# Designs tried in a protein design run: peptides against a protein of PDB entry 5ZK1. Part 8

Target 1, 52 residues: chain A of PDB entry 5ZK1
Amino acid sequence: KREVRLMKNREAARECRRKKKEYVKCLENRVAVLENQNKTLIEELKALKDLY
Target 2, 52 residues: chain A of PDB entry 5ZK1 as posed
Amino acid sequence: KREVRLMKNREAARESRRKKKEYVKCLENRVAVLENQNKTLIEELKALKDLY

## One batch from the design tools (peptide; made by RFdiffusion4, then SolubleMPNN)

Design b1_p10_1_s4 (from b1_p10_1, 5 letters changed)
Fold by OpenDDE base, seed 4:
Structure b1_p10_1_s4 (fold): chain B 52 residues (1-52), chain A 10 residues (1-10)
Amino acid sequence: as target 1 above (52 residues)
Amino acid sequence: MIEELKEEIK
């Protein structure tokens, strides 16, 4: 009985770490896209300001 | 997703 509980806990802890890694990767990708969009919009606003 | 990680820590 104890060994089966320890095995299930190790499996649950592996799955938790997997889900956490996937979540962090999704956030990192979203941050990179938003940072690139923000940079492009700031560059476009500068180019428009330099025309006046 | 965040809620599932909170429930697994409890």
Scores: peptide ipSAE 0.030, ipTM 0.512, DockQ to the pose 0.058
Fold by OpenDDE base, seed 2:
Structure b1_p10_1_s4 (fold): chain B 52 residues (1-52), chain A 10 residues (1-10)
Amino acid sequence: as target 1 above (52 residues)
Amino acid sequence: MIEELKEEIK
């Protein structure tokens, strides 16, 4: 009984760490895309203002 | 996702 509980806890802890790593990677990728889009939009807005 | 990680810690 104790060994089976320790095995299940180790499996759950591995899966939790995996899901956390995937979540952080998804957020990092989304931040990088949004920062790039924001930079491009600021550059386009600057170029548009320099025409008037 | 974050909620599932919180439930797995309880």
Scores: peptide ipSAE 0.031, ipTM 0.524, DockQ to the pose 0.055
Fold by OpenDDE base, seed 5:
Structure b1_p10_1_s4 (fold): chain B 52 residues (1-52), chain A 10 residues (1-10)
Amino acid sequence: as target 1 above (52 residues)
Amino acid sequence: MIEELKEEIK
């Protein structure tokens, strides 16, 4: 029936949007960790350079 | 960077 196809399409579209949001959040968290690690390494390199 | 990653998956 047409109604069942429209219901399944709405469910699939909700699931696609959910998965996309979860993927973006995973990438944002990975970026934040890498940016913090990079900042720490740059600060450590500056502190090491200021000793010589 | 973060906005580019959001556009790539759009």
Scores: peptide ipSAE 0.026, ipTM 0.526, DockQ to the pose 0.076
Fold by OpenDDE base, seed 1:
Structure b1_p10_1_s4 (fold): chain B 52 residues (1-52), chain A 10 residues (1-10)
Amino acid sequence: as target 1 above (52 residues)
Amino acid sequence: MIEELKEEIK
């Protein structure tokens, strides 16, 4: 009984670490996309302002 | 996703 509980806990801890890594990667990708969109919008606003 | 991690800790 104890060894089976320790095995299940090790499996759950591996899965938790996997899901956490996938979550961080999703956030990093979202930040990179938003930073690029923000940069493009600032450059477009600057170009429009420099025309007037 | 975050809610599933909270449920595994409970």
Scores: peptide ipSAE 0.033, ipTM 0.520, DockQ to the pose 0.058

Design b1_p10_2_s1 (from b1_p10_2, 6 letters changed)
Fold by OpenDDE base, seed 5:
Structure b1_p10_2_s1 (fold): chain B 52 residues (1-52), chain A 10 residues (1-10)
Amino acid sequence: as target 1 above (52 residues)
Amino acid sequence: DEIEKLKKEV
């Protein structure tokens, strides 16, 4: 039936949007962690160089 | 890039 196909398409579109949002959030969190770690390592390397 | 500068100084 056409109605069942339209319902399944709406469900698939909702799930696609959900998965995309979760993937973007995972990437944003990974970037924020890596940027913070990188900043800390750069600051530690500067502090170590300033001791010698 | 700040990392590339640091790599040239170590």
Scores: peptide ipSAE 0.034, ipTM 0.576, DockQ to the pose 0.032
Fold by OpenDDE base, seed 1:
Structure b1_p10_2_s1 (fold): chain B 52 residues (1-52), chain A 10 residues (1-10)
Amino acid sequence: as target 1 above (52 residues)
Amino acid sequence: DEIEKLKKEV
């Protein structure tokens, strides 16, 4: 009984670390896309302002 | 925000 509980705890801890790593990667990718879109929109707004 | 600065300069 104790060994089976320790095995299940080790499996749950591995899965928790995997899910956390995937979530962080999804956030990092979303931040990079939003920062690039924001930069492009700011550059376009500056270019439009410099024409008028 | 840089966008809010740009909006105040137009």
Scores: peptide ipSAE 0.036, ipTM 0.595, DockQ to the pose 0.031
Fold by OpenDDE base, seed 2:
Structure b1_p10_2_s1 (fold): chain B 52 residues (1-52), chain A 10 residues (1-10)
Amino acid sequence: as target 1 above (52 residues)
Amino acid sequence: DEIEKLKKEV
């Protein structure tokens, strides 16, 4: 009984770390896309302002 | 904030 509980806990801890890593990677990718879109929109707004 | 800076320049 003890060894099976320790095995299941180790498996659950590995899966928790995996899910956290994938979630952080998804957030990092979303931040990078949004930062690039924001930069482009700021540059476009500046270019439009320099025309008037 | 770069957007706030741009708004003050318009």
Scores: peptide ipSAE 0.037, ipTM 0.589, DockQ to the pose 0.030
Fold by OpenDDE base, seed 3:
Structure b1_p10_2_s1 (fold): chain B 52 residues (1-52), chain A 10 residues (1-10)
Amino acid sequence: as target 1 above (52 residues)
Amino acid sequence: DEIEKLKKEV
């Protein structure tokens, strides 16, 4: 009984760490896309302001 | 399911 509970706890802890790592990677990719879009929009707005 | 949805929204 004790060994089965310790095994299940180790499996749950591995799965929790895996899910957290995958979630952070999805957020990092979303941030990189939004930062690149924001940079492009700022550069376009600057080019339009420098035209007048 | 939720993590795979988030990967498709990026």
Scores: peptide ipSAE 0.037, ipTM 0.533, DockQ to the pose 0.520

Design b1_p10_2_s2 (from b1_p10_2, 6 letters changed)
Fold by OpenDDE base, seed 1:
Structure b1_p10_2_s2 (fold): chain B 52 residues (1-52), chain A 10 residues (1-10)
Amino acid sequence: as target 1 above (52 residues)
Amino acid sequence: DEIEKLKKEI
């Protein structure tokens, strides 16, 4: 039936949007962690250089 | 190495 195909397409489109949102959130969290780690390591390297 | 470049920029 055409209606069953349209329902399955709507469900697949909802799941695709959900997975995309979860993937973007995972990337945003990874970027924030890496930026903070990089900043801390740069500050530590600067503090060590200022001691010599 | 990217770390060696950062050590020269600081």
Scores: peptide ipSAE 0.021, ipTM 0.569, DockQ to the pose 0.034
Fold by OpenDDE base, seed 4:
Structure b1_p10_2_s2 (fold): chain B 52 residues (1-52), chain A 10 residues (1-10)
Amino acid sequence: as target 1 above (52 residues)
Amino acid sequence: DEIEKLKKEI
């Protein structure tokens, strides 16, 4: 009985670490896209200001 | 914040 509980806890801990890694990667990709979009919009706003 | 800086300069 104890060994089966320790095995299930190790499996649950592996799955928790996997899900956390996938979530962090999703956030990192979203941040990179938003930072690039924000940079482009800032460059467009600067270019429009330089015309006036 | 670079956006907030640009908004003050426009």
Scores: peptide ipSAE 0.021, ipTM 0.578, DockQ to the pose 0.032
Fold by OpenDDE base, seed 2:
Structure b1_p10_2_s2 (fold): chain B 52 residues (1-52), chain A 10 residues (1-10)
Amino acid sequence: as target 1 above (52 residues)
Amino acid sequence: DEIEKLKKEI
């Protein structure tokens, strides 16, 4: 039936949007952690250079 | 790039 195909398509589209949102959130969190780690390592390298 | 600047200063 056409109605069952439309229902399944709506469910698949909701699940696709959910998976994409979770994937983007995981990438954003990973970028924020790496940017903070990079900043800290640069600050530590500057502080070590100022000791020599 | 901040890392490239730091590498030129070291």
Scores: peptide ipSAE 0.020, ipTM 0.583, DockQ to the pose 0.031
Fold by OpenDDE base, seed 5:
Structure b1_p10_2_s2 (fold): chain B 52 residues (1-52), chain A 10 residues (1-10)
Amino acid sequence: as target 1 above (52 residues)
Amino acid sequence: DEIEKLKKEI
């Protein structure tokens, strides 16, 4: 039936949007962690260079 | 990039 196809399409579209949002959030968290780690390592390298 | 400068100094 046409109605069942439209229902399945709406469900698939909701699931696609959910998965995309979760993937973006995972990337944003990974970027924030890597940026913080890089900042800390750069600060540690500067502090080590200023000691010698 | 600041990281690429640091990699050339080490």
Scores: peptide ipSAE 0.020, ipTM 0.565, DockQ to the pose 0.034

Design b1_p10_2_s3 (from b1_p10_2, 6 letters changed)
Fold by OpenDDE base, seed 4:
Structure b1_p10_2_s3 (fold): chain B 52 residues (1-52), chain A 10 residues (1-10)
Amino acid sequence: as target 1 above (52 residues)
Amino acid sequence: SEIEKLKKEV
């Protein structure tokens, strides 16, 4: 009985770490896309200001 | 899952 509980705890801890890693990777990708979009919009706004 | 929705929005 104790060994089965320790095995299930180890499996639950592995799954928790997996889900956390996938969530962090999703946030990192979202940040990278938003930073690139913001950079492009700032460059477009500068180019428009340099025309006037 | 909510994580899979967020992955599709990027």
Scores: peptide ipSAE 0.061, ipTM 0.571, DockQ to the pose 0.552
Fold by OpenDDE base, seed 1:
Structure b1_p10_2_s3 (fold): chain B 52 residues (1-52), chain A 10 residues (1-10)
Amino acid sequence: as target 1 above (52 residues)
Amino acid sequence: SEIEKLKKEV
């Protein structure tokens, strides 16, 4: 029936949006960690250079 | 899933 196909499409669209939100959140966390690590490494490199 | 691997690396 057409209605069953439309229901399955709505389910698939909900799952696609869920997976996309989950992936974006994972990327946002990865960016925040890498930005913090990069900042720390730059500060450490600066502190080592300022000893000379 | 690939998303679950990325979540474990962060």
Scores: peptide ipSAE 0.060, ipTM 0.572, DockQ to the pose 0.624
Fold by OpenDDE base, seed 2:
Structure b1_p10_2_s3 (fold): chain B 52 residues (1-52), chain A 10 residues (1-10)
Amino acid sequence: as target 1 above (52 residues)
Amino acid sequence: SEIEKLKKEV
C-alpha cells in the first residue's frame, strides 16, 4: 500500500512539472510573437510619420 | 487542453 501511494505521488509530481514546462513554453512563444508584432507596428508608425 | 488552445491562438 505505501509503495503504490509513493509511486502515484511521483507520477503526479512528474505530470505537474510537465504541464508547468508546457505552460511556460506557451507564454514564451506568445511573448515572442507579441514583441515581434509590436516592433513591426512601431516601425510602420515611424515610416508613416516620416511621410509628413 | 487549455494550454493547447492558447498555443493555437498564437
Scores: peptide ipSAE 0.062, ipTM 0.562, DockQ to the pose 0.591
Fold by OpenDDE base, seed 5:
Structure b1_p10_2_s3 (fold): chain B 52 residues (1-52), chain A 10 residues (1-10)
Amino acid sequence: as target 1 above (52 residues)
Amino acid sequence: SEIEKLKKEV
């Protein structure tokens, strides 16, 4: 009984760490894409304002 | 998983 509980706890802890790492990586990728898009839009808006 | 859906949307 004890060993099975410890095994299940180790598996749950591994899965929790995996899910957290995957979620952080998803947020980091989303931030990088949004920052790049925002930069591009600001540069395009500047270029348009400098034409007029 | 919901996380895998979010990764495909970015």
Scores: peptide ipSAE 0.064, ipTM 0.568, DockQ to the pose 0.513

Design b1_p10_2_s4 (from b1_p10_2, 4 letters changed)
Fold by OpenDDE base, seed 1:
Structure b1_p10_2_s4 (fold): chain B 52 residues (1-52), chain A 10 residues (1-10)
Amino acid sequence: as target 1 above (52 residues)
Amino acid sequence: EEIEKLKEEI
């Protein structure tokens, strides 16, 4: 009985670390996309302002 | 704060 509980705890801890790594990677990708979109929009707004 | 800095740079 004790060994089965320790095995299940090790599996749950591996799954928790996996989910956390996937979530962080999703956030990092979303930040990189938003930073690039904001940069492009700022450059477009500047170019539009420089026309007047 | 960051959005106000961006408005001053444009």
Scores: peptide ipSAE 0.018, ipTM 0.515, DockQ to the pose 0.035
Fold by OpenDDE base, seed 4:
Structure b1_p10_2_s4 (fold): chain B 52 residues (1-52), chain A 10 residues (1-10)
Amino acid sequence: as target 1 above (52 residues)
Amino acid sequence: EEIEKLKEEI
């Protein structure tokens, strides 16, 4: 039936949007962690340079 | 940008 195909397509589109949102959130969290680590390493390198 | 400045100064 055409209706069953349209229902399955709507379900697949909802699942695709959910997976995309989860992937973006994972990337945003990874970026925030790496930016904070880089900031800390830059501050440590500055503090080391100010000692010599 | 800031990391690249630090590499140029070391």
Scores: peptide ipSAE 0.023, ipTM 0.532, DockQ to the pose 0.032
Fold by OpenDDE base, seed 5:
Structure b1_p10_2_s4 (fold): chain B 52 residues (1-52), chain A 10 residues (1-10)
Amino acid sequence: as target 1 above (52 residues)
Amino acid sequence: EEIEKLKEEI
């Protein structure tokens, strides 16, 4: 009984760390895409303003 | 900040 509980706890802790790492990577990728899109839009708006 | 200023000018 004790060994099975320790095994399940170790598996649950590994899965929790995996899910957290995947979530952080998803957020980092989304931030990088949004920062690049915002930079491009700001540069396009500046270029349009410099034409008038 | 800079994006909010650009939205008020358009």
Scores: peptide ipSAE 0.022, ipTM 0.511, DockQ to the pose 0.035
Fold by OpenDDE base, seed 2:
Structure b1_p10_2_s4 (fold): chain B 52 residues (1-52), chain A 10 residues (1-10)
Amino acid sequence: as target 1 above (52 residues)
Amino acid sequence: EEIEKLKEEI
């Protein structure tokens, strides 16, 4: 029936949006961690250069 | 950009 196909499409569209939101959040968290690690390593390298 | 500046300063 047409109604069952429309229901399955709505469910698939909800699941696709959920997976996309989770993936974006995972990437945003990874970027924030890498940016903070990079900043810390830059500050450490600067502090080491100021000792010589 | 910031890493490239640090490489020019070293």
Scores: peptide ipSAE 0.023, ipTM 0.534, DockQ to the pose 0.031

Design b1_p10_3_s1 (from b1_p10_3 with F1M A7M)
Fold by OpenDDE base, seed 5:
Structure b1_p10_3_s1 (fold): chain B 52 residues (1-52), chain A 10 residues (1-10)
Amino acid sequence: as target 1 above (52 residues)
Amino acid sequence: MEPLPFMPPP
């Protein structure tokens, strides 16, 4: 009984670390896309304001 | 516009 519980805990801990790593990578990619979009929109808004 | 990456929180 004890060894099976320890095995299941090790598997759950591996899966938790995997999911956390994938989630952080998703957030990093989302930040990079949003920063690029925000930069482009600010540059476009500046160019439009400099015309008036 | 590229689609935003989505993943639910762990």
Scores: peptide ipSAE 0.068, ipTM 0.681, DockQ to the pose 0.845
Fold by OpenDDE base, seed 1:
Structure b1_p10_3_s1 (fold): chain B 52 residues (1-52), chain A 10 residues (1-10)
Amino acid sequence: as target 1 above (52 residues)
Amino acid sequence: MEPLPFMPPP
């Protein structure tokens, strides 16, 4: 009984760490895309303001 | 513009 509970806990802890790593990677990719879009929009807004 | 990465629920 104890060994089976320890095995299930180790499996659940591995899955929790996997899900957390995937979530962080999705956040990092979203930040990189948003930072690039934000830079482009700031440059476009600057170019439009420099024309008028 | 690139599509935002899909964020699965935690």
Scores: peptide ipSAE 0.070, ipTM 0.692, DockQ to the pose 0.696
Fold by OpenDDE base, seed 4:
Structure b1_p10_3_s1 (fold): chain B 52 residues (1-52), chain A 10 residues (1-10)
Amino acid sequence: as target 1 above (52 residues)
Amino acid sequence: MEPLPFMPPP
């Protein structure tokens, strides 16, 4: 029936939006970790340069 | 070093 196909499409569209939201959150967390690591490494390199 | 979150693209 058409109604069953529309129900399955709504479920698939909800799952697609969920997976996209989880992927974006994973990328945001990865960016935040890399930005913090990069900042720390730049500060360490500056501190080492200021010793010589 | 913190472990980087890994997830494949949807």
Scores: peptide ipSAE 0.074, ipTM 0.693, DockQ to the pose 0.819
Fold by OpenDDE base, seed 3:
Structure b1_p10_3_s1 (fold): chain B 52 residues (1-52), chain A 10 residues (1-10)
Amino acid sequence: as target 1 above (52 residues)
Amino acid sequence: MEPLPFMPPP
C-alpha cells in the first residue's frame, strides 16, 4: 500500500510540473503577440497624430 | 491578427 501511494504521488507531481510549464509557455506567447500588436497600434496612432 | 494560443489554467 505505501509504495503504490508514493508512486502515484511522484506521477501526479511530474504531471503538475509539466502542465504548469505548458501554461507558462502559453502565457509567454500570448504576451509576446499582444505586446507586438500594442506596439503596432501605438506607432499607427503616433503616425496619424503627426499628420494633423 | 495572429490567433492567440489558449490553454485553461492547470
Scores: peptide ipSAE 0.077, ipTM 0.696, DockQ to the pose 0.789

Design b1_p10_3_s2 (from b1_p10_3, 3 letters changed)
Fold by OpenDDE base, seed 5:
Parts: structure tokens; C-alpha cells; sequence
Structure b1_p10_3_s2 (fold): chain B 52 residues (1-52), chain A 10 residues (1-10)
């Protein structure tokens, strides 16, 4: 009984670390896209303001 | 990657 509980705990801990790593990678990709979009929009807004 | 919808700053 004890060894089976320790095995299940090790499996659950591996899965928890995997899910956390995938979530962080998803957030990092989202931030990189939003930062690039924000930079482009600021550059476009500057170019429009420099025309008027 | 598809462009994400714009998120308005707070």
C-alpha cells in the first residue's frame, strides 16, 4: 500500500510540473504577441500624428 | 500564429 501511494504521488507531481510548464509557455507566447502588436500600434499612431 | 484580439490597457 505505501509504495503504490508514493508512485501515484510521483506521477501526479510530474503531471503538475508539466501542466505548469505548458501554462507558462502559453503566457510567454501571448505576452510576446501582445508586445509586438502594441509596438506596431504605437508606431502606426506616431506615424499618423506626424502627418497632421 | 494567429494575431490575438487587442487587449485594452487598464
Amino acid sequence: as target 1 above (52 residues)
Amino acid sequence: MEPLPFVEPP
Scores: peptide ipSAE 0.036, ipTM 0.647, DockQ to the pose 0.167
Fold by OpenDDE base, seed 3:
Structure b1_p10_3_s2 (fold): chain B 52 residues (1-52), chain A 10 residues (1-10)
Amino acid sequence: as target 1 above (52 residues)
Amino acid sequence: MEPLPFVEPP
């Protein structure tokens, strides 16, 4: 009984670490896209304000 | 929680 519980806990801990790494990578990609879009919109707004 | 879908650049 104890050994089976320790095995299941090790498997659950590996899967938890895998899912956390995938979730962080998805957030990092979303942040990079939103930061690039925000930078472009700020540069466009600056260029429009410098014309008038 | 499932990871949110990837947001593609425009």
Scores: peptide ipSAE 0.038, ipTM 0.621, DockQ to the pose 0.111
Fold by OpenDDE base, seed 4:
Structure b1_p10_3_s2 (fold): chain B 52 residues (1-52), chain A 10 residues (1-10)
Amino acid sequence: as target 1 above (52 residues)
Amino acid sequence: MEPLPFVEPP
């Protein structure tokens, strides 16, 4: 029946939005870690250059 | 996991 197809589509659309939100959050966390590591490495390289 | 290349800030 049409109603069962619409219900299954609504469930699949909810799961797709959930998976997309989890993937974006994983990328945001990875970017924040890499930006912090990059900043620390730049500060260490600057401190090393200021010694010579 | 290969290290990402170092990216200088703009």
Scores: peptide ipSAE 0.035, ipTM 0.658, DockQ to the pose 0.062
Fold by OpenDDE base, seed 2:
Structure b1_p10_3_s2 (fold): chain B 52 residues (1-52), chain A 10 residues (1-10)
Amino acid sequence: as target 1 above (52 residues)
Amino acid sequence: MEPLPFVEPP
């Protein structure tokens, strides 16, 4: 009984670390896309304001 | 990849 509980805990801890790594990678990709979109939109807004 | 919505800079 103890060994089966320790095995299940090790499996759950591996899965928790995997899910955390995937979540962080998803956030990093989202931030990189948003930063690039925001930079482009700020440059476009500046170019439009410099015309008036 | 769908374009993400604009987020105002802080």
Scores: peptide ipSAE 0.040, ipTM 0.679, DockQ to the pose 0.121

Design b1_p10_3_s3 (from b1_p10_3, 4 letters changed)
Fold by OpenDDE base, seed 3:
Structure b1_p10_3_s3 (fold): chain B 52 residues (1-52), chain A 10 residues (1-10)
Amino acid sequence: as target 1 above (52 residues)
Amino acid sequence: MKPLPYMPPP
C-alpha cells in the first residue's frame, strides 16, 4: 500500500510540473505577441499625431 | 491588424 501511494504521488508531481511549464510557455508566447502588437499600435499612433 | 492565433488554455 505505501509504495503504490508514493509512486502515484511522484507521477502526479511530474505531471503537475509539466502542466505548469506548458502554461508558463503559453503565457510567455501570448505576452510576446501582445507586446509586439502594442508597440506597433503606439508607433502608428505616434506617426498619426506627428502629422497634426 | 492580423487576428491573434487562438492559443487554447492548457
Scores: peptide ipSAE 0.045, ipTM 0.629, DockQ to the pose 0.302
Fold by OpenDDE base, seed 4:
Structure b1_p10_3_s3 (fold): chain B 52 residues (1-52), chain A 10 residues (1-10)
Amino acid sequence: as target 1 above (52 residues)
Amino acid sequence: MKPLPYMPPP
């Protein structure tokens, strides 16, 4: 019946939104780690250049 | 350098 299809679609749409939110959070955490590593490497390269 | 944590693809 139409009602059962609409229920299953609402469940699938909730799961799709959950997975998208988890994926965005994973990307945000990866960006934050890479930005911090890049900053540290730039600071280390600067300190090495200031020794010569 | 610490390796980046493994992040599985979606």
Scores: peptide ipSAE 0.048, ipTM 0.627, DockQ to the pose 0.379
Fold by OpenDDE base, seed 5:
Structure b1_p10_3_s3 (fold): chain B 52 residues (1-52), chain A 10 residues (1-10)
Amino acid sequence: as target 1 above (52 residues)
Amino acid sequence: MKPLPYMPPP
């Protein structure tokens, strides 16, 4: 009984670390896209203000 | 593994 509980805990801990890594990577990719979009919008707003 | 693009802190 004890060894089976320790094995299941090791498997659950591996899966928890995998899910956390995937979630962080998803957030990092979303931040990259939003920062690039924000930079482009700021540059467009500057170009529009420099025309008037 | 490709390095993640460096994002400066806000």
Scores: peptide ipSAE 0.033, ipTM 0.605, DockQ to the pose 0.054
Fold by OpenDDE base, seed 2:
Formats: structure tokens, C-alpha cells, sequence
Structure b1_p10_3_s3 (fold): chain B 52 residues (1-52), chain A 10 residues (1-10)
């Protein structure tokens, strides 16, 4: 009984670490896309303001 | 943790 509980805990801890890594990677990718979009929008807004 | 909402590529 104790060994089965320790095995299940090790599996749950591996899965928790995997899910955390995937979540961080998803956040990093979203930040990189939003930073690039914001840069482009700021450059477009500057170009439009320099025309008037 | 809930998955983040899908963001389409630009």
C-alpha cells in the first residue's frame, strides 16, 4: 500500500511539472506575439501622426 | 490550470 501511494504521487508530480512547463511556454509565445503586434501598431500610429 | 484561450497567429 505505501509503495503504490508513493508511485502515484511521483506520477502526479511529473504531470504537474509537465503542465506547468506547457503553461509557461504558452505564456511566453503569447507575450512574444503581443509585443510584436504592439510594436507594429505603435509604428503604424507614428506613421499616421507624421502625415497630419 | 485552465488552458489559455487560443490566440490565432497574426
Amino acid sequence: as target 1 above (52 residues)
Amino acid sequence: MKPLPYMPPP
Scores: peptide ipSAE 0.046, ipTM 0.633, DockQ to the pose 0.094

Design b1_p10_3_s4 (from b1_p10_3, 3 letters changed)
Fold by OpenDDE base, seed 1:
Structure b1_p10_3_s4 (fold): chain B 52 residues (1-52), chain A 10 residues (1-10)
Amino acid sequence: as target 1 above (52 residues)
Amino acid sequence: MEPLPYMPPP
């Protein structure tokens, strides 16, 4: 009984670390896309203001 | 990657 519980805990801990790594990578990609979109929109707004 | 919707800063 104890060894089976320890095995299942080790497997669950590996999967938890994998899911956390994938979640962080997803957030990093979302931040990079939003930062680039924000930068582009600020540059476009500046270019429009510099015409007047 | 699909473009995310623009979210203005608060």
Scores: peptide ipSAE 0.042, ipTM 0.650, DockQ to the pose 0.123
Fold by OpenDDE base, seed 3:
Structure b1_p10_3_s4 (fold): chain B 52 residues (1-52), chain A 10 residues (1-10)
Amino acid sequence: as target 1 above (52 residues)
Amino acid sequence: MEPLPYMPPP
């Protein structure tokens, strides 16, 4: 009984760390896309304001 | 516009 519980806990802990790493990577990619879009929109708004 | 990556709930 004890050994099976320790094995299941080790498997659950590995899967939890894997899921957390994939979630953080997905957040980082979304932040990078949104930061690039925001930068482009700010530059376009600046260029339009500098014309008038 | 680049497509946003799919974000599963934590």
Scores: peptide ipSAE 0.054, ipTM 0.655, DockQ to the pose 0.685
Fold by OpenDDE base, seed 4:
Structure b1_p10_3_s4 (fold): chain B 52 residues (1-52), chain A 10 residues (1-10)
Amino acid sequence: as target 1 above (52 residues)
Amino acid sequence: MEPLPYMPPP
């Protein structure tokens, strides 16, 4: 029936939105970690250059 | 540095 196809499509669309939200959150966390690591490494390189 | 887990795009 058309109704069963519309129900399955609605479930698939909910799952697609969930997976997209989880993926974006994973990327945001990766960016935040890499930005913090990059900042620390730049500060360490500056401190090392200020010793010579 | 621990490697960040690979997550494929949806």
Scores: peptide ipSAE 0.050, ipTM 0.627, DockQ to the pose 0.576
Fold by OpenDDE base, seed 2:
Structure b1_p10_3_s4 (fold): chain B 52 residues (1-52), chain A 10 residues (1-10)
Amino acid sequence: as target 1 above (52 residues)
Amino acid sequence: MEPLPYMPPP
């Protein structure tokens, strides 16, 4: 019984670390896309303001 | 998590 509980805990801890790594990678990709979009929108807003 | 819709630059 103890060894089976320790095995299940090790599996759950591996899966928790995997899910955390995937979540961080998803956030990093989302930040990179939003930073690029914000840069483009700021440049467009500047170009529009420099015309008036 | 669904990827945010990519809005291409105009």
Scores: peptide ipSAE 0.034, ipTM 0.623, DockQ to the pose 0.058

